# Ledger of designs, part 172: peptides against a protein of PDB entry 4GXB

Target 1, 277 residues: chain A of PDB entry 4GXB
Amino acid sequence: VPTEEVSLEVLLSNGQKVLVNVLTSDQTEDVLEAVAAKLDLPDDLIGYFSLFLVREKEDGAFSFVRKLQEFELPYVSVTSLRSQEYKIVLRKSYWDSAYDDDVMENRVGLNLLYAQTVSDIERGWILVTKEQHRQLKSLQEKVSKKEFLRLAQTLRHYGYLRFDACVADFPEKDCPVVVSAGNSELSLQLRLPGQQLREGSFRVTRMRCWRVTSSVPLPSGSTSSPGRGRGEVRLELAFEYLMSKDRLQWVTITSPQAIMMSICLQSMVDELMVKKS

## One batch from the design tools (peptide; made by RFdiffusion4, then SolubleMPNN)

Design b2_p25_5_s4 (from b2_p25_5, 13 letters changed)
Fold by OpenDDE base, seed 4:
Structure b2_p25_5_s4 (fold): chain B 277 residues (1-277), chain A 25 residues (1-25)
Amino acid sequence: as target 1 above (277 residues)
Amino acid sequence: SLTLHTVAEFYNPELFDEEVEKLEE
C-alpha cells in the first residue's frame, strides 16, 4: 500500500468518534499516539490503552475481534476487511483496577475510563443490582466521575470484556454460555431453561495451558444443517484447568472470538507476571 | 469429521506451579 495521508476514525467505547490524520504506513503505536494527542492524553498514560479491532453489531454493540498488534497498520487492518462494520476502538488494556488510580489522576484519562465504564454498564458487561444501578445513575447525573468509577470498581465484572454468546463443553457438552474475561479469569455464565444463572470462574493462574484451534467441517454428505454453511471455520479455545488438587480438566469454548479470548488470557498472564517481577 | 489445526498454544508454568504449590499446602 502506498504511503498516503489518510483520515482514520477511532472509536471510544461509547461510540464517540476520534478522527486522526495518519499515514497508511503508521503502525499501531503511531496511531495510538495520534489518538492520544487528539484527546490530549498525556504520553505517560498511552500505555494504559490499546487499539482493538471490533465488529459493530446492529445494536451498536462491539464484538471484539482482536487487539491490534504493534507491527500492524491499523488503517490497512481495518480497511482490508472491506466492511464498514469493522471499527477500531480505543480501550483500556490493563486488568487490575489498581491501575485506574494512575489513569484517573488525569482529566482525560478519567474521562476515558468513565466513558468506557458507562458503556460497559449500559451494555451489560458490568453486572449491577437494582440498588447499584440507582446509585450509579445518581452519580452519573451529578457527573461525579471519580465517585462513579470508585463504585463501579466494586461491581461484578468491572473491567471485564464480555464476548458474544457461544458454546462450551462445561459443565456439560454443548452448553450455551456467555464468556467474560477479566480480573485474571474467564467467567462462563450459563443459564439453562428453568434454572438459575450459573457461573463458572476459571482463574488464569490455574490454567496450565491453553490453545486456539481452527477446524473446517468436512463436507459430511447428508446433514445440510442450514446454519453452518459448508466451509465455515470453527474456532475453539481450549484450556487445561486445575479443578482441584491433582485434577486437571480440559475446558473447550467454541467461539468465533476464540482468538480474542486467547489474547485476553495472555494479556492477563502478562500483567500478573509484571506484578510479580 | 473435523480437521483440527492448532493455531496457537500457550503455557503458564510459573503461575500454574505457584497455584499447585498453594493447593499442596
Scores: peptide ipSAE 0.419, ipTM 0.886, DockQ to the pose 0.807; fails the geometry check
Fold by OpenDDE base, seed 2:
Structure b2_p25_5_s4 (fold): chain B 277 residues (1-277), chain A 25 residues (1-25)
Amino acid sequence: as target 1 above (277 residues)
Amino acid sequence: SLTLHTVAEFYNPELFDEEVEKLEE
């Protein structure tokens, strides 16, 4: 792609558009810096955020596809998909809420976290009781961003990324689940027919390994599930989990977001390693 | 038949080993 100056749209979690002028040859960090500059985010806080490729759903929700890598050219990455559904989103890229303290010290950082958190709550990524919701709304009305975040930090799945509904082989084969990544875990929520909501927590520290696999279903004649078009690549995330002492079990999640899930796992591991170092 | 291709594999030996040790304790 020839190097040209282009206008690139980067979205915040709440859908706010940030337009930046960049070169088509600008790498992820360059674009991130441009976004930061546009937002007046200080340089020392840039590292707390990343650019993500997402698919915007019909309802405006974002399905995270992957984190943009350092070597990528965001403009090319998004435009090459030839679909307007794909967007670049700025989001915080750390997991430990303790890092919020650093980000919140800056007005812009605070605003970004606030906007993200509000969006996550609105999207149901953060689980909120009725009473908590009332409290949050009150704080939102008062525009008390710090207090809002402090309360939000206590909420279930704060800081998690929620994935689209998918299928896992845990606890049973072909179990519909909603996966969320955060707090150094994968949370698998499932509701079996006639049963209460169940949640399985898989801590990354107990994952010996994980893998992403792709498969192409062979045209087997009979079980055409109507919705999966012939030839769709099936992505799976499989991880080997320490269920108990001396008991390892593979858990497999079938999801188009398997890559993103893997990225989350690696990111969580990396963060934990940094903390130990 | 499903053709499986591994896209990526990741290992978590350090954190995992620590967890194993804790369980042995």
Scores: peptide ipSAE 0.412, ipTM 0.885, DockQ to the pose 0.790
Fold by OpenDDE base, seed 5:
Structure b2_p25_5_s4 (fold): chain B 277 residues (1-277), chain A 25 residues (1-25)
Amino acid sequence: as target 1 above (277 residues)
Amino acid sequence: SLTLHTVAEFYNPELFDEEVEKLEE
């Protein structure tokens, strides 16, 4: 792609559009810096955020595809997909809520965290009780952003990334699950017909290894999977988990977001390693 | 039959070994 000046749209978590003038040859960090400058985010806070490739669903929700890497050209990465449903989103890129303290010290950082948190609550990524919801709404009406965030930090799945409904082989084969990544874990929520909601927590520290695999079903005359056309690529995330002493078990999640899940796992591990050093 | 390709594989030896040790104590 020839080097040209272009207007690139970057979305915040709440769908707010940030237009930046960049070169088609600008790398991820260059674009991120341009977005930060447009928002008046100070340089020392840029590292707390990342750019993500997402697919915008019909209801306006974002399905996270992957994190943009440093060597990538965001303009090329998004436009090469040749679909308007793909967007670039700015989101915080750390897991430990303790880092919120650093970001909240700045007005722009505070606003970004607030907007993201409001969006995550509205989308059901953060789980709230009726009473908590009332309290949050009251704080939102008062525009008490710091107090809002302090309350939100105590909520279940604060800081988690929620994935689209998918399938896992745990606790049984072909179980429909909702996966969320955060706080150094994968949370698998399952509701079987006539049963109570069940949740499995898989801490990354108990994962010996994980892998992403792709497969293409061979056309067989009888295999019409109702929801997938013949020849669609199937992505899976599999991890080997320490269930108990001397007991390892493989857990496999079938999801088109398997790559993003793997990125989250690695990111959580990396953050833990930094804290350990 | 399915054609299976491994896209990426990751290991977590340091954190995992610590967890194993905790369970053995």
Scores: peptide ipSAE 0.410, ipTM 0.884, DockQ to the pose 0.778
Fold by OpenDDE base, seed 3:
Structure b2_p25_5_s4 (fold): chain B 277 residues (1-277), chain A 25 residues (1-25)
Amino acid sequence: as target 1 above (277 residues)
Amino acid sequence: SLTLHTVAEFYNPELFDEEVEKLEE
């Protein structure tokens, strides 16, 4: 693609649009810097954020597809899909809430975290009780962003990325689950009819390995799972987990977001490694 | 039979080994 100046739209978590003028040849970091400049985000805080490719659902919710890699050309990556449902989203890219302290020191950083957190709560990614919700709303009305974030940091699944409902073979085969990634774990939430919400926590430190696999179902005369057309690629994330001493078990998640889940795992591992060093 | 293709595989030896050691203690 010839190098041309183009207008690129980048969304914040709350759907706010940031328009930047970039070159079609600009890589992910270049675009990120442009977005940061547009927002007046200091250079030293750019590293706390990343650009993500998402699919916007009809209700405005974002389904995360993947993190844009350094070598990618965001303009090309999003436009090549030839669908307006795909968007580029700016989101924080760290997991440890301790890093919020660094970001919150800056007004723009604070605003970004606040907007993201509000959105995550509104979308149900962060789990809140009725009382907590009341407190959060009160703080929001007062526009007390720091206090809002401090309270939010204590909430269940703060900082987690929530995926679309999918299927796992844990605790049983073909279990409908909601997977969330955060706090160095994958959380698998299962709600069976008439039962309380069950959560399985899989710490990345206990994952020996993980893999993403793709498969094409053979045209079987049997009605495959409702909603997948015949011949659609099935993506799975499988990880080998240390359940107990000397007991490894494979857990498999079937999801179109398997790639994104894998990216999250790697990102969490990387962050832990940085902390250890 | 489903043709399975591995798209990506990742290993976590350092963190995993540490966890194993903790369980052996």
Scores: peptide ipSAE 0.414, ipTM 0.885, DockQ to the pose 0.785; fails the geometry check

Design b2_p25_6_s1 (from b2_p25_6, 9 letters changed)
Fold by OpenDDE base, seed 4:
Structure b2_p25_6_s1 (fold): chain B 277 residues (1-277), chain A 25 residues (1-25)
Amino acid sequence: as target 1 above (277 residues)
Amino acid sequence: ETFENTRPLESPTFTLPPLSSLKLP
């Protein structure tokens, strides 16, 4: 692609648009720096955020596709898809809420975390009780952003990334599940017939390995996903999990977001390694 | 096969209705 100056749109979690002037040849970090400059985010806080490729749903919610890699060209990455539903989103890219303290010390950082958290709650990524709902609304009305975040940090699935409903082969074959990544785990929410809603946890520390595979469904009638058209690429995340002592079992999640899930796994592992150092 | 690492949700959860999000200045 020829090098040209372009206006690139980057969205915040709440859908706010940030327009930056960049070169088509600018890499991910260059674009991130441009966004930071536009927002007046200090340089020392840039590392707490990343750019993500997402698909915007009809309701304005984001389906995360993947994190943009270092040597990618964000302009090319998003425009090559030739669909306006694909967007670039700025989001925090750490898992431990302790890092919020560093970000919250800055006005812009605080606002970014606040906007993200509000959005995550509104979208049901963060789960709240009725009483917590009342408290959050009160704090929002008072514009008490720090207090809002402190309360949010105690909520279920704070800091998690929620994926679209998908299918797993565990605990049963073709089991509908909602996967969320955070706190060094994949959380699977599911409801088996006649049972209450349950949450299962797969800790990354018990995963021996994982992989993403792509396949084209064969017309053999075993379309595990009735909703996928003939010839549509099927993505799967498979991980080998230590279920019990000396018992490894493969778990497979079938999802268009399998790549993003794998990125989350690696990111969580990386952060754990940093903490242990 | 048992889902050995599952737990029930501790309490009912709610999804917040849309709140007025503050835009960054």
Scores: peptide ipSAE 0.018, ipTM 0.569, DockQ to the pose 0.026; fails the geometry check
Fold by OpenDDE base, seed 5:
Structure b2_p25_6_s1 (fold): chain B 277 residues (1-277), chain A 25 residues (1-25)
Amino acid sequence: as target 1 above (277 residues)
Amino acid sequence: ETFENTRPLESPTFTLPPLSSLKLP
């Protein structure tokens, strides 16, 4: 691709558009720096954020596809898909809420975390009780961003990424589940027939390994789910989990976001390794 | 097979209705 100056749109979690002038040859870090400069985010806080490729749904929600890698050219990565539904999103890229303290010390960092958190709550990624809802609303009306974040940090699934509804082979075959990644775990929420909503926790520290596989479904005469066109690639994330002492079991999640899930797993493991050093 | 490492939700959870999201200046 020839090097040219282009205008690139980067979205915040709340859908706010940030337009930056970059070169088509600019790598992910170059684009990230341009976005930071546009927002007046200081250089020392850039490392707390990353650029993600997402697919925007009709309702405006984001389905995370993958994190843009350092060697990638964001303009090429998004435009090569030839679909306007794909967007680049800026989001915090750490898991431990302790790092919020560093980011919150800066006005721009505080605003970014606040906007992201509000969006995550509105989208149902962060789970709240009625009382917590009332408290959050009050703080938002007062525009008390620091207090809002402090309360939010105590909420269930704060800092998690929520994936689209998908299917797992555990506890039962073809079990509908909602997967969320955060706090060094994959959280699987599910409701079996006649049962209450349940959450299973799979800690990354108990995963021996994981893999992503792709397959093309054979034309079987059975009812194609309306959302998957005939012949679409099926992605699966499989991980081998230590269920009990000396008992390993494979769990497989079938999801078009399997790649993103694997990226989250690796990212969580990497962060844990940094903390242990 | 038992779904190990599974717990029920301790309290009801809700999705917040859309609130006015503040735009960054």
Scores: peptide ipSAE 0.023, ipTM 0.477, DockQ to the pose 0.026
Fold by OpenDDE base, seed 3:
Structure b2_p25_6_s1 (fold): chain B 277 residues (1-277), chain A 25 residues (1-25)
Amino acid sequence: as target 1 above (277 residues)
Amino acid sequence: ETFENTRPLESPTFTLPPLSSLKLP
């Protein structure tokens, strides 16, 4: 791609648009720095955020496709898809809420975390009770951002990334599930016939390995996923999990977001390694 | 198969109603 100066739109979690002038040849870090500069985010806080490729749904929700890697060219990555549904989003890229303390010391960092958290709650990524909802609303009305975040940090799935409904082969074949990644785990929410809603946890520390595979379904394969026509690529995330002592079992999640899930897994593992060092 | 690492959700969950996007200065 020829090197040209272009205007690139980067969205915050709440949908706010940040326009930056960059080169088409600018890599992810260059664009991230441009966004940070535009927001007046200090350089020492840039590392707490990343750029993500997302697909914006009709309701304005984001389906995360992948994290943009360092060597990528964000302008090319998003424009090559030739669809206005695809966006670049700025989001925090760490999992441990302890890092919030560093970020929220800065006004811009605080605002970014606040906006993201509000959005995550609004989208149902962070789960709240009725009473918690009331408390959060009160804090939001008072614009008590720090207090809002402190309360939010205690909520279920705070800091998690929620994926679109998909299918897993666990606990039974073709089980509809909602997967969320965070706190060094994959959380699977599911409801089996005649049962109450359940949440299962797969801790990354008990995953021996994982892989992403792509396949083309055979015509005989009843992919019950509405809208996947014959010949559509099926992405799967499979991980080998230590279910019990000396018992490994493969779990497979079928999802268009399998790549993003794997990125989350790697990111969580990486962060754990940093904390252990 | 048993899902050993699963538990029921402890309570009903709700979401905050959508608000207008907070513009950062």
Scores: peptide ipSAE 0.018, ipTM 0.598, DockQ to the pose 0.026
Fold by OpenDDE base, seed 2:
Structure b2_p25_6_s1 (fold): chain B 277 residues (1-277), chain A 25 residues (1-25)
Amino acid sequence: as target 1 above (277 residues)
Amino acid sequence: ETFENTRPLESPTFTLPPLSSLKLP
């Protein structure tokens, strides 16, 4: 791709558009810096955020595809997909809420966290009780962003990434699940027939290993679910989990977001390693 | 089969209604 100056749209979690002028040859960090500059985000806070490739759903929600890597050219990465559904999103890229303290000391950082948190709650990524909902509304009306975030930090799945509904082979084969990544875990929400909604927690510290596999389903004559066209690549995330003492079990999640899930796992592990260091 | 590492979700859970588009200043 010839090096040209282009206008690139980067979205915040709430869908706010940030237009930056970049070169087609600018790498992820260059674009991130441009976005930061446009937002007046201090340089020392840039590292708390990352650019993500997402697919915008019909309801405006984002299906995270992957984190843009350092060597990537964001303009090329998004435009090469030749679909307006794909967007670049700025989001915080750490898991421990303790890092919020560093970010929220800055006005722009505070606003970014606030906007992201509000969006995550609105999208149902963060779960709230009736009482919490009332409190959040009150704080929002007062425009008390810091207090809003402090309350939000206590909410279930704060800081998690929620994935689209998918399928796991645990606890039963072909079990519909909703996976969320955060707090050094994969949370699997599921409802078995006749059972209450349950959440299974898979802590990354108990994962011996994980892998992503890509397979092309053989045209088996069985009418697979109407939505996946013949020939779509099936992605799976499999991890070997320590269920109990000396009992390892493989758990496999079938999801188009398997790559993103693996990125989250690695990111959570990396952050844990930094904290132990 | 007991899903040993599962916990019941505390219900009810609610979502906040969409706030008017927060424009970052």
Scores: peptide ipSAE 0.026, ipTM 0.580, DockQ to the pose 0.025; fails the geometry check

Design b2_p25_6_s2 (from b2_p25_6, 7 letters changed)
Fold by OpenDDE base, seed 2:
Structure b2_p25_6_s2 (fold): chain B 277 residues (1-277), chain A 25 residues (1-25)
Amino acid sequence: as target 1 above (277 residues)
Amino acid sequence: ETFENTRALPTPTFTLPPLSKLKIP
């Protein structure tokens, strides 16, 4: 691609558009810096955020595809898909809420975290009780962003990424699940027939290994569910989990977001390693 | 088969209604 100056749209978690002038050859960090500059985000806070490739759903929700890597050219990465549903999103890229303290001391950082948190609650990524909802509304009405965040930090799945509904082979084969990544875990929400909604926790510290596999379904003559075209690549995330003492079991999640899930796992592990160091 | 590492979700969860988009300067 020839090096040209282009206008690139980067979205915040709430869908706010940030237009930046960049080169088509600018790498992820260059674009991130441009976004930070446009937002007046201090340089020392840039590292707390990352650019993500997402697919915008009809309801305006984002399906995270992957984190943009350092070597990537964001303009090329998004435009090469030739679909307007793909967007670049700025989001915080750490898991431990303790890092919020560093970010929220800055006005822009605070606003970014606030907007993201509000959006995550609105999208149902963060789970809120009735009482918490009342409290959050009150804080929002008072425009108390710091207090709002402090309360939000206590909420279930704060800081998690929620994935689209998918399928796992645990606890049973072909179980519909909703996966969320955060707090050094994969949370699998599921409802078995006749049972209440349950959440399974898979801590990354108990994962021996994980892998992403891609397969092309053989045209088996069976009426595959009408929505997946005969040629769609099936992505799976499999991880070997320590269920109990000396009992390892593979768990497989079938999801188009398997790559993003693996990125989250690695990111959570990396952050844990930094904290232990 | 016991889903050993599962927990029950607490009381019904609610989502906040859509708020006006916060403009980040």
Scores: peptide ipSAE 0.027, ipTM 0.627, DockQ to the pose 0.026; fails the geometry check
Fold by OpenDDE base, seed 4:
Structure b2_p25_6_s2 (fold): chain B 277 residues (1-277), chain A 25 residues (1-25)
Amino acid sequence: as target 1 above (277 residues)
Amino acid sequence: ETFENTRALPTPTFTLPPLSKLKIP
């Protein structure tokens, strides 16, 4: 792609548009810096955020496709898909809520976290009770952003990334699940027939390894996912998990977001390694 | 086959109506 100056749209979690003038040849970090400058986010806080490729749904919700890599060209990455549904989103890229303290010290950082948190609550990524919702609304009306975040930090799945409904082979084959990544785990929410809603936790520390595979479904009639048309690439995340002492078992999640899930796993592992240093 | 690594959700959770969106200047 020839080097040209372009206006690139980057969305915040709340759907706010940030327009930045960049070169088509600018790498992910260059674009991130441009976004930070546009928002007046200080340089020392840039590292707490990343750019993500997402697919915008009809309701404005984001389906995360992947994190943009360092050597990617965000303009090319998003435009090459030739669909307006694909967007670039700025989001915090750490898992430990303790890092919120650093970000919240800055007005812009605070606003970014606040907007993200509000969005995550609105989208049902963060789970709230009726009473908690009342409290959050009250704090929002008072414009108490710090207090809002402090309350939000105590909520279930705060800081998690929620994926679209998908299928796993655990606990049984073709089990519908909702996967969320956060707190050094994959959380699988599922409801088996006649059972209550359950949450399964797969801690990254008990994963021996994981991999993403792609396959083309053969017309052999066993297309268990009724919604995928013939010829669509099937992505799977498989991880080998220590279920019990000396018992490893493979768990496979079939999802178009398998790549994003793997990125989350690696990111969580990386953060854990940093904390141990 | 048992889902050994699962737990019941301790409290009911709700999907909430939208909160007011914040515009970041």
Scores: peptide ipSAE 0.024, ipTM 0.575, DockQ to the pose 0.026
Fold by OpenDDE base, seed 1:
Structure b2_p25_6_s2 (fold): chain B 277 residues (1-277), chain A 25 residues (1-25)
Amino acid sequence: as target 1 above (277 residues)
Amino acid sequence: ETFENTRALPTPTFTLPPLSKLKIP
């Protein structure tokens, strides 16, 4: 692609559009800096955020495809897909809520975290009880963003990234699950026939390894899941997990977001390594 | 196979109703 000046749209978690003038040859960090400048986010807070490629659903929800890598050209990455449903989104990129303290000291940082948190609650990524909902509503009405965030930090799945409903082979084959990544774990929500809703935790510290695989379903006659057209690539995330002492077991998640899940796993591991250092 | 690393969800969860979009300056 020839180097040209272009207007690039970057979305915030709440769907707010940020237009930045960049070069088609600008890398991810260059675009991120341009977005930060447009928002008046200070340079020392840029590192707490990342750009993500997402697919916007009909309801306005975002399905995260992947984190944009440092060497990528965001303009090219999004436009090459030739679909308007693909967007670039700015989101915080750390997992430990302790880092919120650094970000919320700045007005713009506070607003970004607040908008993201509100959006995550509205989308059902963060789980709230009736009482918590009442408290959050009261704080929102008072426009007490800091207090809102402090309460939100105590909520179930705060700081998690929620994926689209998918399928796992655990605890049973072809088990429908909702996967969320956060707090150094993959959380799997599932309901088996005749059972209550359950949540399973897979801590990254107990994962020996993980891998992403892609396959093309063979046109063999049987159970084509009705929703995938013939010829769509099937992505799977498989990880080997320490279930008990000296017992390793593979768990496989079948999801179009398998790549994003693997990115989250690596990111959580990386953050843990930084804290131990 | 037992899903040993799972817990029951204790309470129903709710989402906040959509609010007006916060404009970040």
Scores: peptide ipSAE 0.026, ipTM 0.619, DockQ to the pose 0.026; fails the geometry check
Fold by OpenDDE base, seed 3:
Structure b2_p25_6_s2 (fold): chain B 277 residues (1-277), chain A 25 residues (1-25)
Amino acid sequence: as target 1 above (277 residues)
Amino acid sequence: ETFENTRALPTPTFTLPPLSKLKIP
């Protein structure tokens, strides 16, 4: 692609648009720096955030496609898809809430975390009880962003990335599940017939390995996921999990977001390795 | 088939009502 100056739109978690002037040849870090500069985010906090490719749904919700890699050209990555549904989103890229302490000491960092957290709660990614909701609302009305975040940090699935409803082969074949990634785990929420909503935890530390596979379903396959036409690529994330002592079992999640899930897994593992160093 | 690594979600969950978009900065 010829090097040209262009205006690139980057969204925040709350849907706020940030317009930056960049070169078409600018890599992910260059664009991230431009966004940071536009927001007046200090350089030392840039590393706590990443750019993500998402598909914006009709309701304005984001379906995360993947994290933009360092070598990518964000302008090309988003525009090459030739669909206005695809957006670039700025989001925090760490999992341990301890890092919030570093970010929230800066006004812009605080606002970014706050906006993301509010958005995640509004979208149902972070789970709140009625009482917690009341408390959060009160803090929001008082514009107590730090206190809001401190309370939010205690909430279920704080810092998690929630995926679109999908299917897993665990605990049953073709089981509808909602997967969330965070806190060094994949959380699978599901409801079996006659049972209450349950959450299964798969800790990355107990995953021996994982892989993403793509396949084209055969026409005769009755298990066409709704909306998958003939010839649509089926993505699966499979991981081998230590269920008990000396018992490994493969779990397979069928999802268009399998790639993003794998990115999350790797990211969580990487962060754990950094913390151990 | 056992889902041993699962726990019940006994408490109903709610979402916050939408707020006006925070302008950053």
Scores: peptide ipSAE 0.024, ipTM 0.578, DockQ to the pose 0.026; fails the geometry check

